# Ledger of designs, part 168: peptides against a protein of PDB entry 4N7V

Target 1, 222 residues: chain A of PDB entry 4N7V
Amino acid sequence: TLRSITSPLVAHRLKPIRQKTKKAVVSILDSEEVCVELVKEYASQEYVKEVLQISSDGNTITIYYPNGGRGFPLADRPPSPTDNISRYSFDNLPEKYWRKYQYASRFVQLVRSKSPKITYFTRYAKCILMENSPGADFEVWFYDGVKIHKTEDFIQVIEKTGKSYTLKSESEVNSLKEEIKMYMDHANEGHRICLALESIISEEERKTRSAPFFPIIIGRKP

## One batch from the design tools (peptide; made by RFdiffusion4, then SolubleMPNN)

Design b2_p26_3_s3 (from b2_p26_3 with E1K E7R E9W A12F E19K E22K)
Fold by OpenDDE base, seed 4:
Structure b2_p26_3_s3 (fold): chain B 222 residues (1-222), chain A 26 residues (1-26)
Amino acid sequence: as target 1 above (222 residues)
Amino acid sequence: KEEEEEREWEEFLEELEEKLEKELEE
């Protein structure tokens, strides 16, 4: 099943973006829907022949073939669904479209991992908790040039010299130089605070059931 | 063909990541 290889994508709170490849264009729309446009070149012109429009919660996929399958010239936005429209749920998506959905999912997941949910300015760094889940990415940009990127799987450290390395175990973290440990301690504290704030804000958001509170910015850059 | 397509998507994601990372620096 599709569910066994990927989960429904989640594009809520993501900013609109459009990125082109040779064979496809992936977009997040103002509506937070995700569109995969399949591009074909003919006579040095690019045409959109197939579009997968995925709902913001990833559960509904609308597939259509612009201009009766003849294609529309590639533009700055997906063509409107006018001809040969099919609508599927995530669990009923035909297998032939699974790969395209996976591409959309990977695209969205990457965007989420680089989309600020909480930005927290400390005395020493800009801390950012991202939108991806579970285990949201957390980045710390120290004003002196040190960078720490925490994911669910690893911690990447970029030192002031530009030297970069990845930590994948607690043992490696414990073996850090004392100077780097200071940065790590600050990063961990910022992370803790962001997670705590996320919880509090999310609870309040649930109670009010109004427009999303996120993204939020806490503090100011010194 | 599938392997080539996969490579193109990986390159695409790398380019996107670089773009998004620059936006985070702002």
Scores: peptide ipSAE 0.442, ipTM 0.899, DockQ to the pose 0.814
Fold by OpenDDE base, seed 2:
Structure b2_p26_3_s3 (fold): chain B 222 residues (1-222), chain A 26 residues (1-26)
Amino acid sequence: as target 1 above (222 residues)
Amino acid sequence: KEEEEEREWEEFLEELEEKLEKELEE
């Protein structure tokens, strides 16, 4: 099943973006829908032959073939669906489209991992909790040039010298130089605060059922 | 063909990541 390969993509709160590859264009629209345009080249002109339009919650996939399958010239936005429209639920998506959905999902997941949900300015760093889940990425940009990037799988450290390394266990973290531990301690504190705020704000969102509160910015750069 | 397509997507994702990272730095 498709579900065994990937979960439904989630594009809520993501800013519109359009990125081109040789064979495809992936977009997040103003509506927070995700479009995969399949591109073919004929006589040095690029045409969109197939479009997968995926709902913001990933559960509905609309597939259409522009200009009766003859293709529509590639433009700055996906062509509008006109005819030959098929609509599928995530669990009913034909297998022939699974790869394309997976690409869309990976695209969205990457964007989410680089989309600020909470930006928190401390005295020493810009801390950012990202939109991806579970285990949102957390980045700390210290004003002196040190960077710490925490993911569910690892912690990456970039020192002032430009030296970069990845930590995958607590033992490796404990083996850090004392000066780096200070940065790590600050990063961990910032992370804790962001997670606490996320929890509080999310609870308020649930209670009010209003427009999304995220993204938020706390503090300002000194 | 599938391997080539996957390679193209990996390169695409890497480029996108770099772009998004620069936006975070600003």
Scores: peptide ipSAE 0.453, ipTM 0.903, DockQ to the pose 0.751
Fold by OpenDDE base, seed 3:
Structure b2_p26_3_s3 (fold): chain B 222 residues (1-222), chain A 26 residues (1-26)
Amino acid sequence: as target 1 above (222 residues)
Amino acid sequence: KEEEEEREWEEFLEELEEKLEKELEE
């Protein structure tokens, strides 16, 4: 099943973006829907032959073939769904579209990993909790040039000198130089605070059913 | 075909990441 390969993509709160390859264009729309446009070139003109439009929660996929399958000239936005429209749920998506959905999912996940959910300015750093899940990326930009990037899988450190390295185990973290440990401690504190705030704010969102509270910014750069 | 498509998508994601990183730094 598709579910065994990937979960439904989540594009909520993501800003619109459009990225092109030779054969495809992926977009997040103002509506937070995700569109995969399949592109063909003919006579030096690019045409959109197929579009997968995926709902913001990833559960509904609308597939259409512009201009009766003849294609629609590539533009700055996906063509409107007018011809040969099919609608599928995530669990009923035909296998022939699974790969395209997977790439859309990877696209969205990448965007989420670079989309601030909480920005927290401390005395020493700009801390950013990202939108991706599970295990949201957390970046700390120290004002003195040190950078720490935490993911679910690793911690990347960039020192003042520009020296960079990746830590993948607790033992490696414990083996850090004392100076770097101070930065790590601060990063971890900022991370904890951001996670706590996320929890509190998310709960309030649930209770109030209001417009999204995220993204938020706590404090400002000194 | 599939291998070529995979390479194109990987390049796509790489370019996207670079773009997003620049935007994050602004």
Scores: peptide ipSAE 0.444, ipTM 0.900, DockQ to the pose 0.830
Fold by OpenDDE base, seed 1:
Structure b2_p26_3_s3 (fold): chain B 222 residues (1-222), chain A 26 residues (1-26)
Amino acid sequence: as target 1 above (222 residues)
Amino acid sequence: KEEEEEREWEEFLEELEEKLEKELEE
């Protein structure tokens, strides 16, 4: 099943974006829907031949073939659906579309991993908790040039010298030189604070059922 | 064909990541 290889994508709170490859254009719309446009080139003109429009919660997929399958010229936005549309739930999506959905999902997940959910300015750094899940990315941009990027899988460190390395185990983290440990300690504290605030704010958001509270910015750059 | 398609998407995602990272720096 599709569910066995990916979960429904979630595009909530993501800003509109449009990114093109040679054969496709993937967009997050103002509506937070995700569109995959399949592109073909004819006589040096690009045409959209197929569109997968995925709901913001990933559960509904609308597929259509613009201009009766003849294609519409590629523009700065997806072509509008026509009468020949098919609608599927995530669990009923035909297998032939699974790969395209997976690409859309990966696209969205990447965008989420680079979309600030909480920005927290400390005395020494700009800390950013991202929207991706589970295990949201956390980046710390120290004002002196050091950068720490935490993911579910690793921690990347960029030192002042530009030296970059990746830590994948607790042992490696513990083996850091003392100077870097200080940065790591600060990063970890910022991370803890962001996670705590995320929890509190999310709970309040749930209670109020208001417009999204995120993204938020805490503090200001010194 | 499938491998080529996968490669294209990987390159696409890599480019997107670079773009998004640059936007975060702003």
Scores: peptide ipSAE 0.450, ipTM 0.900, DockQ to the pose 0.775

Design b2_p26_3_s4 (from b2_p26_3, 7 letters changed)
Fold by OpenDDE base, seed 5:
Structure b2_p26_3_s4 (fold): chain B 222 residues (1-222), chain A 26 residues (1-26)
Amino acid sequence: as target 1 above (222 residues)
Amino acid sequence: KEEEEEKEWEEDLKKLEEELEKELEE
């Protein structure tokens, strides 16, 4: 099943974006829907041959083939759906579209990993908890130039010297120089605070059922 | 900084595009 390889994508709270690659254009619309335009080149012109439009909650997929399958010239936005439209639920999506959905999902996840959910300014750093889940990315930009990027899989450190390295285990973290450990300790504390705030704010958001509280900025840059 | 972030984006997008390679050839 599709569910065995990916979960429904979640594009809520994401800002509109349009990203072109060689073979596709992926967009997050103002509606928070996600569009994948499959692009083919013919006679030195790029054409959109197929479009997958996915709802913000990932549960509805609308597929259409512009210009009766002949393709529509690539433009600055997805082509409008024509009369030949297929609509599927996530669980009823034909297998032939699963890879394309997975592409959209991974793109959204990437965007989420770069979309601030909580920005927290400390005395020493700008801390950012991102929108991706599970295990949201957490970035710490120290004002002195040190950067720490935590993901579910690794921790990347950029030192003041420009030296960068990736840590993939606790043993590697424990083997850090004492100077770097101080930065890591601060990053971890900022992370803890952001996670705690996320929990509290999310609970209040649930109770009020009002406009989204996120993204939020806490504190000010010194 | 911005250039490095852009390169990371390009690499990530390239990897994602490779996932569609088989589908686009059919």
Scores: peptide ipSAE 0.033, ipTM 0.603, DockQ to the pose 0.089; fails the geometry check
Fold by OpenDDE base, seed 4:
Structure b2_p26_3_s4 (fold): chain B 222 residues (1-222), chain A 26 residues (1-26)
Amino acid sequence: as target 1 above (222 residues)
Amino acid sequence: KEEEEEKEWEEDLKKLEEELEKELEE
């Protein structure tokens, strides 16, 4: 099943973006829908032959073939749906479209990992909890130039000198120089606080049934 | 700072493109 390969993508709260690649253009629309435009080249002109438009919650996929399958010239936005539109639920998506959905999902996941959910300014750093889940990315930009990027899989450290390295195990983290450990400790504290705030804010959001509270900025840059 | 963020984004997009290029091949 598609579900065994990927979960439904979630594009809520993401800013509009349009990314052209070699074979496709992926967009997040103002509506928070996601579009994958499959591009073909003919006579030195790029045409959109197929479009997958995915709902913001990832559960509905609309597929259409611009200009009756003849293709529509690539533009600055997806071509409008015309005739011969197919609509699928996530669980009923034909297998032939799974790779394209997965492409969209991975793109959205990447965008989410770069989209601030909580920005927290401390005395020493700008901390950012991102939108991706589970295990949201967490970035710490120290005002002195040190950067720490935490993901579910690794921790990347950029020192003041520009030296960069990746830590993939707890043992590697424990082997850090004392100077770097101080930065790591601060990063971990900021991370804990952001996670706690996320939980509290999400609970209040659930209770009020209001517009999204995120993204949120806490504190001020010194 | 914005330039550094942009560079990281570009690198991530490039990696994604490389990984997913095969998935878009019919």
Scores: peptide ipSAE 0.029, ipTM 0.588, DockQ to the pose 0.067
Fold by OpenDDE base, seed 1:
Structure b2_p26_3_s4 (fold): chain B 222 residues (1-222), chain A 26 residues (1-26)
Amino acid sequence: as target 1 above (222 residues)
Amino acid sequence: KEEEEEKEWEEDLKKLEEELEKELEE
């Protein structure tokens, strides 16, 4: 099943973006929908031959072939769907489109990992909890130049000297120099606070049924 | 730092593109 290889993509709260690659253009629209435009070159002109338009919650996929499959010249935005439109739910998406959906999902996940959900300024650092899930990325930019980037899989440290290294186990974290452990302790505290705030804010959003509260900024840079 | 972030982004996009290329060649 498609669900066995990916979850429905989530594009909520993401800023519009348009990224061109060699064979595709991926866009997040103002509507927070995601479009994958499949591009073919003919006579030194690029044409959009196929479009996957995915809802912001990832559950609805609209597929169309511009100009009856002849293609539409590549432009600054996806071509508008015409009469030959197929609409699928996530669980009913034909297998031939799964890799394209996965491409869109991975792109969105990448964007989410770089999209601030909570920005928290401490006395020593700018902390940022990102939008990706599960295990949102967490970045700490210390004002003295140290950077810590936490993901679900690893922790990257950039020291004042520019020395960079990646930690993939608890034993490696425990083997850090004492001076680096101090930064790690602060990063972990900032992370805890951001996660707590995320929970509280999300609960209030649920209760009020209001517009999204995120992204949010807590504190000010000293 | 911005250059490193840009490089990381480009590398990730390249991986995604390679995955899509395999699908388009089938």
Scores: peptide ipSAE 0.031, ipTM 0.597, DockQ to the pose 0.067
Fold by OpenDDE base, seed 2:
Structure b2_p26_3_s4 (fold): chain B 222 residues (1-222), chain A 26 residues (1-26)
Amino acid sequence: as target 1 above (222 residues)
Amino acid sequence: KEEEEEKEWEEDLKKLEEELEKELEE
């Protein structure tokens, strides 16, 4: 099943973006829907041959073939759906579209990993908890130039000198120089605080059923 | 700083494009 290889994409709270590649254009619309435009070149002109429009919650996929499958010239936005529109639920999506859905999902996840959910300014750093899940990315930009980037899979450290390295185990973290451990300790504390705030804010959102509280900024740059 | 962020985006997008290219070739 599609669910065995990916979960429904989540584009809520993401800003509109349009990214062109060689063979596709992926967009997050103002409506927070996600569009994948499949692009082919013919006579030095790019045409959109197929469009997958995915709902913001990832559960509904609308597929259409512009201009009766002949294609529509690539423009600054997806072509409007015309005839021969197919609508599927996530669980009923034909297998032939799974890779394209997965592409959209991965793109959205990438955007989420770079979209601030909580920004927290400390005395020493700007801390950012991102929108991706599970295991949201966490970045710490120290005002002195040190950067720490935590993901579900690794921790990347960029020192003042520009030296960069990746840590993948607790043993590697424990082997850090004492000066770097101080930065790591601060980063971990900032991370803990952001996660605690996320939990509290999310609970209040659930209770009020109001507009999203995120993204949020805590404190200000000194 | 902006150039480094842009480069990271380009590399990630390239990987995603390669995945889609394989699908389009089948």
Scores: peptide ipSAE 0.033, ipTM 0.598, DockQ to the pose 0.067

Design b2_p26_4_s1 (from b2_p26_4 with E4K E5L E11K E18K E19K W24Y)
Fold by OpenDDE base, seed 2:
Structure b2_p26_4_s1 (fold): chain B 222 residues (1-222), chain A 26 residues (1-26)
Amino acid sequence: as target 1 above (222 residues)
Amino acid sequence: EEEKLEEEREKELEEELKKLAEEYEE
């Protein structure tokens, strides 16, 4: 099943973006829908041959073939669905579209990993909890130039000198120089606070059926 | 300075998205 390969994508709260490559264009629309446009070149003109339009919650996929499959000239936005429209739920998506859906999902996940959900300014750093899940990315930009990037899989450290390294285990973290441990401790504290705030804010958001509370900025740069 | 950090993040995103696209275009 598609579900065994990927979960439904979640594009809520993401800013619009359009990424063109050689064979495809992926967009997050103002509506927070995600579009994958299959691009073909003919006579030095690019045409959109197929479009997958995915709902913001990833559960509905609308597939259409512009101009009866002849293609529509590539523009600054996806062509309107007019010809050969099919609508599928996530669990009923034909296998031939799974790779494209997976691409869209990974695209959205990358965007989420770079989309601030909570920005928290401390005395020493700008801390940012991102939108991706599970295990949201957490970035710490120290005002003195040190950077720490935490993901579900690793911790990347960039020192003042520009020296960069990746830590993949607690043992490696424990083997850090004392000076770097101080930065790591601060980063971890900032992370804890952001996660706590996320929980509190999300609970209040659940109680109130208003506009989303995120993204949020806490504090200010000293 | 905040604008610079945001620009850097956007640039990193663009580069990673490009790499992702290349993976699926092969």
Scores: peptide ipSAE 0.525, ipTM 0.915, DockQ to the pose 0.834
Fold by OpenDDE base, seed 4:
Structure b2_p26_4_s1 (fold): chain B 222 residues (1-222), chain A 26 residues (1-26)
Amino acid sequence: as target 1 above (222 residues)
Amino acid sequence: EEEKLEEEREKELEEELKKLAEEYEE
């Protein structure tokens, strides 16, 4: 099943973006829908031959072939759906489209990993919890130039000198120089606070059924 | 300074998205 290889993508709260490559264009629309455009070149002109339009919650996929499958000239936005539109639920998506959906999902997940959900200014750093899940990325930009980037899989450290390295185990973290551990401790504290705030804010958001509370900024740069 | 940090994140995103695209276009 598609569900065995990916979860429904979640594009809520993401800013619009459009990335063109040789064979495809992927967009997050202002509606928070995601579009994958299959691009073909004919006579030095690029045409969109197929479009997957995925709902913001990833559960509905609308597939259409512009201009009756002849293609529509590539523009600055996906072509509008015309005739011969197919609509699928996530669980009913034909296997032939799974790779494209997976691409869209990974695209969105990557964008989410670079999209601030909570920005928290401390005395020493700007902390940012990102939108991706599970295990949201967490970045700490110290005002003195040190940077720490935490993901579910690793921790990247950029020192004042510009020296960069990646830590993939607790053993490596424990082997850090004491000076770096101080930054790591601060980063971890900021991370804990952001996670706690995320939980509290999300619960209040659920209770109020209001407009999204995120993204949110807490504190100010000193 | 905030603008600089945002630009850096956008640049990183663009580079990683490009790599992702290459993976699915092969």
Scores: peptide ipSAE 0.535, ipTM 0.917, DockQ to the pose 0.863
Fold by OpenDDE base, seed 3:
Structure b2_p26_4_s1 (fold): chain B 222 residues (1-222), chain A 26 residues (1-26)
Amino acid sequence: as target 1 above (222 residues)
Amino acid sequence: EEEKLEEEREKELEEELKKLAEEYEE
């Protein structure tokens, strides 16, 4: 099943973006829908042959073939769906489109990992909890130049000297120099606070059922 | 300063998105 290889993508609160590559263009629209355009070259002109338009919650996929499959000249936005339109739910998507959906999902997840959800200023650092899930990325920019980047898979440390290294286990974290542990302790505390606030704010957002509360900024740089 | 940090994240994103695209185009 498609669910065995990916989950429905979630593009809520993401800024519009358009990324062109050799064979595809992936876009997040102002509507927070995601479009995958299949690109073909003919006589030194690029044409969009196929479009997957995915809803912001990832559950609805609209597929269309511009100009009856002849293609539409590549432009600054996806071509409008005018003909040869098919609509699928996530669970009913034909297997032939699974790889493209997976690509869109990973694209969105990567964008989410670099999209601030909560910005929290402490006495020593700017902390940022990102939109990706599960295990949202967490960045800490200390005012003295130290940076810590936490992901679900690793922790990257950039010291004042510019020395950079990656930690992938608890044992490696425990082996850090005492001065670096102080930064790590602060980063962990900021992370805990951001997660707690995310939970509380998300619950209030659910109850209010209004405009999104995120992204938010808590505090200010000293 | 804040704008520079945002630009840095954007550049990193573009590079990682390029790598992701290469994975699906080969």
Scores: peptide ipSAE 0.532, ipTM 0.917, DockQ to the pose 0.832
Fold by OpenDDE base, seed 1:
Structure b2_p26_4_s1 (fold): chain B 222 residues (1-222), chain A 26 residues (1-26)
Amino acid sequence: as target 1 above (222 residues)
Amino acid sequence: EEEKLEEEREKELEEELKKLAEEYEE
């Protein structure tokens, strides 16, 4: 099943983006829908032959073939659906489209990992909790130039000297120099606070049923 | 400085998206 290889993509709160490659264009629209355009070249002109339009929650996929499958000239936005439109749920998507959906999902996940959800300024650093899930990326930019990037899989450290290294186990974290441990401790504290704030804010959103509170900025740079 | 950090994040994103695109098209 498609669900065995990916989850429905979630594009809520993401800024619009459009990336062109040789064979495809992927876009996040102002509506937070995601479009995958299949591009073909004929006589030195690029045409959109197929479009997958995925809802912001990833659960609905609308597929259409511009100009009756003849293609529509590539433009600065996806062509509007006109005729020959098919609509699928995530669980009913034909297998022939799974690779394209997976690409869209991974695209969105990367964008989410670089999209601030919570920005928190401490006395020593700018902390950023990102939108990706589970295990959102967490970045700490210390004002003195040290950077820590936490993901679900690793921790990257960039020291003042420019020395960069990746930690993949607790043992490696425990073997850090004492000076770096101080930065790590601060990063962990900031991370805890951001996660706590996320929980509180999300609960308030649930209660009020209001517009999204995210992204949010807490504090100011000293 | 905030603008610089945003630019760095955008560049990192663009690089990773490029790698993803290459993987998808191969």
Scores: peptide ipSAE 0.525, ipTM 0.915, DockQ to the pose 0.834; fails the geometry check

